# Peptides against a protein of PDB entry 8YVU, part 142

Target 1, 39 residues: chain A of PDB entry 8YVU
Amino acid sequence: PQLCYILDAILFLYGIVLTLLYCRLKIQVRKAAITSYEK
Target 2, 160 residues: chain B of PDB entry 8YVU
Amino acid sequence: TWLTVLKKEQEFLGVTQILTAMICLCFGTVVCSVLDISHIEGDIFSSFKAGYPFWGAIFFSISGMLSIISERRNATYLVRGSLGANTASSIAGGTGITILIINLKKSLAYIHIHSCQKFFETKCFMASFSTEIVVMMLFLTILGLGSAVSLTICGAGEEL

## One batch from the design tools (peptide; made by RFdiffusion4, then SolubleMPNN)

Design b2_p21_7_s2 (from b2_p21_7, 11 letters changed)
Fold by OpenDDE base, seed 3:
Structure b2_p21_7_s2 (fold): chain B 39 residues (1-39), chain C 160 residues (1-160), chain D 39 residues (1-39), chain A 21 residues (1-21)
Amino acid sequence: as target 1 above (39 residues)
Amino acid sequence: as target 2 above (160 residues)
Amino acid sequence: as target 1 above (39 residues)
Amino acid sequence: SLEKKADEYFEQLLEQARKEV
């Protein structure tokens, strides 16, 4: 049970980091699309 | 800017792979140190008996390190080497998942057969502990596989 | 203890989905960059 | 045997990577 909670904490942190990276990447895709449309 | 972002992403994936490998190795070492797996009757620790935490962790660590090195040097030969290593790590991860699933099924079957209502019984406790560790190892293996596959796809895309 | 394992499963699934989505977005960004360079 | 060969191959790759650094 204690190991489960440690794993939950690691997975939770990983999920947060991935979500932030995903959001940043999504913003970059949008910026790239806008730049491509302006050219 | 794009190359810098891609480089940071690959490095992150490589670090994730190494971290996953290290955690797997740590769990394997702890289990082997605390439990005499050889004296445990049954196949509750079949994945550990197969040495998966050790060789899997090594493969993932090497793959992650090669991926990071390949990204830093941006040399064609290193990219190919990293691609090969990541492919090997992906295969190892897939094999590891299969082994862990089999182990999990055996552990769950053991719990079911012995009707482990009392958690404090030694055999039931060991089976439950094994199940917990196997589940953790399974999650880590899938994370490692995901990172290895991602790095493989990224490397393949750079060579094309 | 059972709830912890359920949470682990959910977080794990979430991590896999996010990883796949991240990969897809990265491929899209690369395609957009190539298309922008060819224009 | 296959696992050992794979480990040896990876070690060689690591050594090559270290030589290039």
Scores: peptide ipSAE 0.331, ipTM 0.792, DockQ to the pose 0.018; fails the geometry check
Fold by OpenDDE base, seed 5:
Structure b2_p21_7_s2 (fold): chain B 39 residues (1-39), chain C 160 residues (1-160), chain D 39 residues (1-39), chain A 21 residues (1-21)
Amino acid sequence: as target 1 above (39 residues)
Amino acid sequence: as target 2 above (160 residues)
Amino acid sequence: as target 1 above (39 residues)
Amino acid sequence: SLEKKADEYFEQLLEQARKEV
């Protein structure tokens, strides 16, 4: 039971970090697309 | 700026792979230090007997380190080397998943055969503990495989 | 205990999906960057 | 031995991976 909760915490932290990175990458893709339309 | 962000993301994936490998190695070392697997009857620790936590962790660590080095030096030969290492790590991860699934099935079968209603019996406790550790290692291995496959696809996309 | 294992499975699936989406987005950013350099 | 078979299988997978790259 304790190992399961530790795994949940690690997976949850990993999910948060990946979500933040994905959001940053998505914002960059949007900025690149806007710059391509303005040129 | 975009290339710089992509490089930072590859480094993050490499670090995640190394971290996963280190966690697997730590679990393997702890289990080997606390339990004499050779004296345990049955195939409850078949993945440990096969040395998977050790060789798997080494492969994932090498793949992650090569990915980080390739990103930092931005050399074509290092990119190819990283792609090869990530592919090898992906194959090793797939094999490891198979071994862990077999171990999990054996552990679950052991629990079922002995009707482990009495959790405090030494054999039932060991089987339950093995099942928990194998599940943890299985999740970590799949996470490592996901990172290695992701790095492989990204590296292959750069070569095309 | 059973709920913990279910949560582990969901978080794990989420991590895999996010990793795949991140790779796809990264490929799109690279293609956009290459197209911007060729213009 | 099972270990030898596992090593042979791993080498085959590595060779297949090298062909795909």
Scores: peptide ipSAE 0.322, ipTM 0.796, DockQ to the pose 0.013
Fold by OpenDDE base, seed 4:
Structure b2_p21_7_s2 (fold): chain B 39 residues (1-39), chain C 160 residues (1-160), chain D 39 residues (1-39), chain A 21 residues (1-21)
Amino acid sequence: as target 1 above (39 residues)
Amino acid sequence: as target 2 above (160 residues)
Amino acid sequence: as target 1 above (39 residues)
Amino acid sequence: SLEKKADEYFEQLLEQARKEV
């Protein structure tokens, strides 16, 4: 049971990090799309 | 800017791979220190008997390090080396997953055979513990494999 | 305890999905960057 | 045999990496 909670914490942290990276990437995609449209 | 972002992503993937490897190594070490696998009846710890937590962790760690170094130096020879290492790490990860799945099956079979209703029974406890550890290792191995594959794809993309 | 394992499975699945989505977005960003460089 | 080959390949990569460092 304790190992499960540790794993949960790790997976949760990983999920947060991935979410942040995903958000950053999504913002970049949007910026790239806007730049391509202005051209 | 894009190259810089990609580099940061590769570094992150490499760090993730190293971290995964270290965690796997830690778990392997803990299990080996707490349990005398040689005296455990059955194949509950077959993955540990195969030494997977150790060689797998080393393999992933080296692959991650090479990936980071390759990214930092941006040398063609390092990129190729990193690509090779990541490919090897991917293969090792796949093999590790296979071993862990086999171990998990054996552990589950053991639990089923002994009808483990009482958690405090030593055999059932060990089998349950093994199952938990193997599942954790499996998840970590999958994460490592994912990172290695991602790095391989990134490296291949840089060579083309 | 059982909830913990379920949570682990959900978080793991979430991690996989996010990784795949991230890869797809990354590919899209790369394609967009290549297209912008060729204009 | 495949595992052994993989290990050998990995060792070669390590050796190459060591030469580059």
Scores: peptide ipSAE 0.317, ipTM 0.787, DockQ to the pose 0.016
Fold by OpenDDE base, seed 1:
Structure b2_p21_7_s2 (fold): chain B 39 residues (1-39), chain C 160 residues (1-160), chain D 39 residues (1-39), chain A 21 residues (1-21)
Amino acid sequence: as target 1 above (39 residues)
Amino acid sequence: as target 2 above (160 residues)
Amino acid sequence: as target 1 above (39 residues)
Amino acid sequence: SLEKKADEYFEQLLEQARKEV
């Protein structure tokens, strides 16, 4: 049971970091799409 | 620039892979230090007896380190080296997953055969503990494999 | 203890899905960058 | 074995990495 909680914490942190990276990448894709549309 | 962002992402994936490897190594060392696996009868700890936590962690760590170094130096030869290391780590991860699944099946079968209603029985406790550790190692290995595959795709994309 | 294992499974699936989405988004960013460089 | 070949390949990669550092 204690090991399960440790794993939950690690997976939770990993999920947060991936979410932040995904958001940053999504913003970049949107900016690239806007720049392509203006050309 | 887009290249700078991709570089940062690759570094993050490499760090994630190293972290996963270090956690796997820590779990392996703790289990080996606390449990005298050599004296445990049965195949409950078959993955540990095979040394997977150690060699698997080493492969993932080296793959992650090579990916970070390749990204930092931005040299074509390092990109190839990182791609090769990530491919090797992906294969090692796949093999590790297979070993862990086999161990998990054996542990679950042991629990089922012995009808472990009394958790405090030494054999049932060990089988349950093995199952928990193997599940954690399996999740970590899948995460490591995901990072290694992602880095491999990134490296392949840079060579094209 | 059962809730912990369920949470682990959910977080694990979330991590896999985010990783796949991140990969897809990264490919899109690369394609957009190549298209922008050819213009 | 496939495992032995993988180990040899990995050692070669490590050696190349050492030469480049």
Scores: peptide ipSAE 0.313, ipTM 0.792, DockQ to the pose 0.017

Design b2_p21_7_s3 (from b2_p21_7, 10 letters changed)
Fold by OpenDDE base, seed 4:
Structure b2_p21_7_s3 (fold): chain B 39 residues (1-39), chain C 160 residues (1-160), chain D 39 residues (1-39), chain A 21 residues (1-21)
Amino acid sequence: as target 1 above (39 residues)
Amino acid sequence: as target 2 above (160 residues)
Amino acid sequence: as target 1 above (39 residues)
Amino acid sequence: DLEEKAEEYFEELLRQALEEA
């Protein structure tokens, strides 16, 4: 049971990191799209 | 800028791979320290008997390190080396997953045979613990494989 | 305890999905960057 | 020491990742 909670914590952290990276990437995509449209 | 982002992602993947490897190694070490696998009846710890946590962790660690070094130095020979290492790590990860799945099946079979309703029975506890560890190792191995494959794809893209 | 394992599975699946989505977004960003470079 | 170093390395990586974003 304790190992499960540790794994949960690791996976949760990983999920948060990936979410942040995803958000950043999405913002970059949006910026790139805007830049391409202004051209 | 894009290449820089890719490089950063490669470094991140490499670090993730190293971390995964280290965690796997730690788990392997802990299990080996706590449990005398040689005296455990059955194939509950077959993955550990095969030494997977150790050689797999080493392999992933080397692959991750090579990937990071390759990215930092941006040398063609290092890129090829990293690609080779990542490919090898991917193969190792796949093999490890297979071993872990086999171990998991054996562990589950053991639990089923003993009808482990009482968690406090030593055999049931060990089987449950083994199952938990194997599942964790499996997840880590999958993560490592994912990182290795990603790095391999990135490296292949750079060569192309 | 069982909930922990379920949570692990969900988080793991989430991680995989996010990784795939991230890869797809990354590919899209690459394609967008290539297209912008060719204009 | 190794864990601490790894943690420091991870923090630095996170910091770099945050600065690049």
Scores: peptide ipSAE 0.379, ipTM 0.808, DockQ to the pose 0.119; fails the geometry check
Fold by OpenDDE base, seed 3:
Structure b2_p21_7_s3 (fold): chain B 39 residues (1-39), chain C 160 residues (1-160), chain D 39 residues (1-39), chain A 21 residues (1-21)
Amino acid sequence: as target 1 above (39 residues)
Amino acid sequence: as target 2 above (160 residues)
Amino acid sequence: as target 1 above (39 residues)
Amino acid sequence: DLEEKAEEYFEELLRQALEEA
């Protein structure tokens, strides 16, 4: 049972990190699109 | 192509928010159906007594729906409405997290005070069950808040 | 304990989905960068 | 059965979202 809670915490942290990375990547894609349009 | 990808992401975030809200509502209804919270002594289910699963689910659902509608119609007024709804959902999520943390602390304190070595005791079982449900709701609320914040940032970027 | 395992399954699935989306987005960024470099 | 259906529905939604992306 304790191992299950530890796994939940790890998976939760992983989900948060992936969400942040995804958001950052999305912002980069947007910036690249804007730069391409100005060119 | 880029705008379509961003739109798909917004729709995905909106769907995720709605799904999170539905799951929270389902958990709330299950707890209310299995447990007579009104007859349980103590503040173990304080978040449920406050109706958080219900109003939180409503706020997240409305925010998600508005985000999807705003994305589909591409109207300026809908973008503002979605931004407002996402902000409200973020505030609601933050409040919900606070309530859930308080409930979790009370539940843990109850478990420690009663030295719940025997899981089969009704009070200890209820406290443990409450703790598990509160933890699940906390995770779902954090996910919902994350989606609402993401949608808010996307909406703010479109207004600029 | 059963709820913990259910949460683990949900978080695991969420992590997989986010990873796939991140990979797809990363590929799109790379394609956009290549297209911008060729112009 | 309802929980299993909900999980299947969620998986299908995720699959559709992945196919559209």
Scores: peptide ipSAE 0.418, ipTM 0.813, DockQ to the pose 0.107; fails the geometry check
Fold by OpenDDE base, seed 1:
Structure b2_p21_7_s3 (fold): chain B 39 residues (1-39), chain C 160 residues (1-160), chain D 39 residues (1-39), chain A 21 residues (1-21)
Amino acid sequence: as target 1 above (39 residues)
Amino acid sequence: as target 2 above (160 residues)
Amino acid sequence: as target 1 above (39 residues)
Amino acid sequence: DLEEKAEEYFEELLRQALEEA
């Protein structure tokens, strides 16, 4: 049972990190698209 | 193409939010059916006593549904409505997280006070069970909040 | 303990989905970068 | 039945997401 909670915490942290990275990447894609449109 | 991808992401986030809300409602209902929270000593189920699983789930469900509908109809008024609902859901989620954290602290304190080495003691079992449920509810609430915030950001980006 | 395993499964699935989305987004960023370089 | 439908819907959404990739 304790191992399960540890796994939950790790998976949760992983999910948060991935979400943040995804958001950052999405912003980068948007910026790249805007820059390409202005050229 | 990019807008289409964003729309699909919004739908997915909306569905995730609705699912999270439904799970929260189910957990709330199960807890209320199995346990008489009113007879449980202490504030172990303070979040349930406050009705968080119910109102929080409703807010998240409405927000998710509005987000999905807004995305499908591509109407400006629906986008604004969804944005408002998502904002409200985000606030509700934040409040819920706060309540759940307080509940977790109380539950953990209860476990420590009773030196719950023996799992078979009714009080210790209830406290442990409460802690597990509250942790799950906390995770679900955080997921719901994340989805609502993501939808809010997407909606705000479409209005700009 | 059983509830913990259910949560683990949900979080794991969520992590997989996010990873796939991240990979797709990363590919899009790469494609956008290549297109900007050829111009 | 509702849970199964939700799972099926989720799988279908995943499949659609994979097809658009």
Scores: peptide ipSAE 0.391, ipTM 0.811, DockQ to the pose 0.120; fails the geometry check
Fold by OpenDDE base, seed 2:
Structure b2_p21_7_s3 (fold): chain B 39 residues (1-39), chain C 160 residues (1-160), chain D 39 residues (1-39), chain A 21 residues (1-21)
Amino acid sequence: as target 1 above (39 residues)
Amino acid sequence: as target 2 above (160 residues)
Amino acid sequence: as target 1 above (39 residues)
Amino acid sequence: DLEEKAEEYFEELLRQALEEA
């Protein structure tokens, strides 16, 4: 049971980091699309 | 720049793979230090007896390190090498998952045979502990495989 | 303890899905960048 | 020196992998 909580913590942190990276990447895609539209 | 972000992402995946490998090594080491697996009857720790936590962790660590180095140096030859290493690590991860599933089945069978209603019995406790460790290693292996596959796809995309 | 394992499974699935989406998004960004460079 | 050796070893491995591919 204690190991489960440790795993939860690791997975949770991983999920947060991936979410942040995904958001940053999504913003970049949007910026690229806007730049392409303005050209 | 977008290139810098992509580089950071690949490094992150590599770091994740290394971290997964390190965790697997730590668990393997702890289990080997606390438990005399050689004296445990049955196949509850078959994955440990096979040395999976060690060789699997080595493969994942190498793959992760290669991915990080490849991304840092930004050399085409390193990218290909990283792709190859990630592919090899993906295969190793798949093999590891298979071994862990087999171990999990054996552990569950052991629990059922002994009708472990009382977890305070040493054998039942060990079986439960083994099951928990195997499940955790399985998740870690799947995470490692996911990272390796992701890096492989990213590397392949750069070469195309 | 059982709830912990369920949470682990959910977080794990979430991590996989995010990773796949991230890869897809990364490919899109790369394609957009290549298209922008060719113009 | 160790890093340089590791790089050389890796380059050789890559060369071998490319030859097999």
Scores: peptide ipSAE 0.274, ipTM 0.790, DockQ to the pose 0.018; fails the geometry check

Design b2_p21_7_s4 (from b2_p21_7, 12 letters changed)
Fold by OpenDDE base, seed 3:
Structure b2_p21_7_s4 (fold): chain B 39 residues (1-39), chain C 160 residues (1-160), chain D 39 residues (1-39), chain A 21 residues (1-21)
Amino acid sequence: as target 1 above (39 residues)
Amino acid sequence: as target 2 above (160 residues)
Amino acid sequence: as target 1 above (39 residues)
Amino acid sequence: ELEKKAEEYYQRLLEQARKEL
């Protein structure tokens, strides 16, 4: 049971980090698309 | 700017691999220290008996370190080395997943056969504990594999 | 205890999905960058 | 045998990494 909670914490943290990275990458894709359209 | 972002992402993936490897190694060490796996009857700890936490952790650590070094120095030979290491790490991760799935099936089968409603029984407790550890190791292995594959794709893209 | 394992499974699945999406998005960013450089 | 080959490969990689540091 305690290991399960530790795993949950790690997974949760990983999920948050990936979500933040995904959001950043999505913003970058949008910026790149805009820059490509302006050229 | 894009290259800098990609480098930061690769570094993050490398760090994730190293972290995963360290956690796997820690779990392996703890299990080996607390439990004498050799005296445990059955195949509940088959993944540990195969030494997966140790060699898997080593492979992921190397892959992560090589990826970080490759990104920092931006040398062609390092990129190729990192690609090779990441590929090897990906294969190791896949093998590890297979071993862990087999172990998980055995552990679950053991729990089912013994009708482990009483978790306080030594055998049921060990089977449950094994299942928990195997699930954790499986998760970590999948994370490591994901990072290794991502780094492999990144390295392959730089060689083209 | 069952709830903890269910949460682990959900978080694990979420992590895999996010990783795949991140990979796809990264490929898109690379393609956009290459296209922008060729113009 | 595969494990031994993997360990040998790992040792080579470690030696290369040490040379580059």
Scores: peptide ipSAE 0.317, ipTM 0.795, DockQ to the pose 0.017; fails the geometry check
Fold by OpenDDE base, seed 1:
Structure b2_p21_7_s4 (fold): chain B 39 residues (1-39), chain C 160 residues (1-160), chain D 39 residues (1-39), chain A 21 residues (1-21)
Amino acid sequence: as target 1 above (39 residues)
Amino acid sequence: as target 2 above (160 residues)
Amino acid sequence: as target 1 above (39 residues)
Amino acid sequence: ELEKKAEEYYQRLLEQARKEL
């Protein structure tokens, strides 16, 4: 059971980090797309 | 195209938000059906007494649905509506986290005060159960908040 | 204890899905960058 | 004090979980 809660915490942190990275990557992709259309 | 990928991402975030909301709603309904929270002495179930699983789930569900609809119809008014709903859901999620933290503190304090060495005592069992449920709801609320904020940022980026 | 394992399963699935999406997005960003350098 | 008690409780939960494994 303790291992389960530790795993939950790790997976939760991983989910948050991935969500933030995904958002950053999405913003970068949008900026790149806008720059390509201006060109 | 990048636009199609972005739309798929928003849809995924919306689905995640809806799923989180549904899970929160399920937990809320199960707890309310199994436990007579009104007859439980103490503040162990303060988040449930406040109805957080219900209103929180509703806000997240509406936000997720609006996000999905906005992506499918590509209408400017729906994008604005989704942005507003996601913002509201983000605020609701933040409030929910605060309520859950307060509940968690109360539950932990209760367990400590009663020196719950005997797990078989009804009060200790209920406090432990409450703590487990509150922790799960806290995780779900943070996930929902993350999805709502992500959708809000995506929507704001489309309007700029 | 059972609820912990259910949460682990959900978080694990979420983590896998996000990882796959992140990888796809990263590949797309790389392809877009390569295409912008070839112009 | 409440935070310390919370940490102790989390540690106890972790210990109980370790015993069930």
Scores: peptide ipSAE 0.356, ipTM 0.803, DockQ to the pose 0.013; fails the geometry check
Fold by OpenDDE base, seed 2:
Structure b2_p21_7_s4 (fold): chain B 39 residues (1-39), chain C 160 residues (1-160), chain D 39 residues (1-39), chain A 21 residues (1-21)
Amino acid sequence: as target 1 above (39 residues)
Amino acid sequence: as target 2 above (160 residues)
Amino acid sequence: as target 1 above (39 residues)
Amino acid sequence: ELEKKAEEYYQRLLEQARKEL
């Protein structure tokens, strides 16, 4: 049961990092789409 | 900007592979130090007996290191080498997942057969502990495989 | 302890879904960059 | 000593997690 909580902490941290990276990538895609629409 | 983002993603995936490999090695060494796997009857630790934590961790570490080096130096020969290493790591990860699933099934069957109602019994505790470690290793192996496959796709896209 | 394993499964599934979405978004960004370079 | 401190920290985190669940 203690190992389960460690795994939860690692998976939670991984999920947060991936979410931040996804948000940054989504912002970049939106900026690229706006620049493509202005051309 | 786009090339820098892709490079940062490859570095992140490579670091994830190395981290996964290090965690697998740590778990393998801890289990081997605490438990005499050779004297444990049954196939509860079949993945450990097969040496998966050791060779799997080595393959993932090599793949991760090659991916990071390839990304930093941006040399064509290193990109091909990284692609080859990531492919090999993906195959190793798939094999590891198969071994871990077999071990997990055997551990769960052992718990069911022995009706492990008393968690504090040595055999039931060891079987439960083995199941937990195998599940963690399975998750780590799946994460490593996902990173290796992602790096392989990225590397293949750069060669085209 | 059972709730911990359920949480692990949910976090793992979330991680897989985020990875797939990230890959799809990356492919879309690459396509947008190629179309921007051809203009 | 660092391993003991890490283990104590992990035990505290586990106890907090058990209290929240």
Scores: peptide ipSAE 0.306, ipTM 0.797, DockQ to the pose 0.021
Fold by OpenDDE base, seed 5:
Order: sequence, then structure tokens, then C-alpha cells
Structure b2_p21_7_s4 (fold): chain B 39 residues (1-39), chain C 160 residues (1-160), chain D 39 residues (1-39), chain A 21 residues (1-21)
Amino acid sequence: as target 1 above (39 residues)
Amino acid sequence: as target 2 above (160 residues)
Amino acid sequence: as target 1 above (39 residues)
Amino acid sequence: ELEKKAEEYYQRLLEQARKEL
């Protein structure tokens, strides 16, 4: 039971980090798209 | 800016792979230190007897390190080597998953045959503990495989 | 114990989906960068 | 035999990794 909770904690942290990275990347793609549309 | 993002992604995938490898190695070391697997009857620890936590961890660690080095130096020869290492790690991960699934089936069958309603029998406790560890290792191996495949696709896309 | 394993499965699927989306977004950023460099 | 082939393949990969370092 303790091992399962440790795995959940690791997977949860991994999910949060990936979500933050995905959001940052999405913002960069949007900025690149806006710059390409203004040219 | 986009190159910096790509570098951060490859580094993140490499770090994830190394972390997965270290966790697998730690679990393997703890199990080997606490339990004498050689004296355990049955195939409950077949993946440990096969040395998967050790060789799998080494392969994933090497693949992750090569991916990080390839990203930092951005040399063509390192990119090819990283692609090769990631491909090898993907194959190793697939084999590891197969071994772990077989071990899981054996552990579950053992629990079912011995009608482990009484947790107080040492054999039932060991089978349950093995099942939990094997499930964890299976998840970690799938995560490692996902990272290795992702790095392989990224490397292949850079060579095209 | 069963709830913990279900949570592990959900978090695992979430991690895979995020990884795939991240790869797709990365490919889009690469395509946008190539198009901006050719202009 | 499959384990032996896998070990040989892994040794080749290790040698390639050493050549690239």
C-alpha cells in the first residue's frame, strides 16, 4: 500500500511538470503564429 | 528560442529516463538486500532472477545520458549514437515489459492457487509484495519506453 | 489499495497523452521555425 | 541463446557508446 502511494506521488509530480512545460510550449507556438501572421 | 525549447524537451526526456532507471535500480537493490531471492521457491521473482532491474536500469541510464550529451554538444555523431542507444533502450524496455507481465501472471496465479486469504502466511505476503513491486517496475518500464521512443522519434526527425 | 491502482492507471494514461501532445506541439514549433527561416 | 544474443547486442551498443564519448 505504501509503494502505491509513492508511485502516485511520483506520477502526479511528473504530470504537473509536463503540464507546465506543455503550457509554456503552447504559449511559444501562439507567439510564433502571431509573428508569422503579422509578416 | 525554438531550439532552446527543443533542447529543454530532450533534456527533460533524458532526465526522466535516468530517473526511471535509478528508481528501478533502487528497487532492485532493496529487494536483493532484504530478500534472498535464490531461496524463494517459485517464479514469483522471475524478473529479479533474470537481473532485469540491473541491466534494464543500466540501459535506460546510458540511453538517457547519451540523449543529454547529444543535446548539449549538438554534434551529428552524437545524434546518431543517441538514436542508436534510444532504439536499443526501446527494445530492452519492450523485452522488460514482457518479462514483467509474465512475472505478474505467475504471482497472481500463485495468490489464486494458495487462496491467500490469510495474509499471515509468509508465502502469501511475499507473493503480494512481489506483485506490488512488479506492477511498479512495469509502470516505470513503460514510462522509460515512452521516453526512449519519444527521443528516437525526435532523433529520427532531425536526421531527415 | 484498489483505488490506488486505479489512480496509478489514470495518471499513467494522462502521462502518455501529455507526452504525445507535447511531441505534436514540438513538431508544430519546428515547422513554424522552418517556415520563419525560409522567409 | 536469445539471452546470449541480447548480451552480445548490448556489448556492441556499449562499444558504440564508448566510441562516441
Scores: peptide ipSAE 0.311, ipTM 0.794, DockQ to the pose 0.015

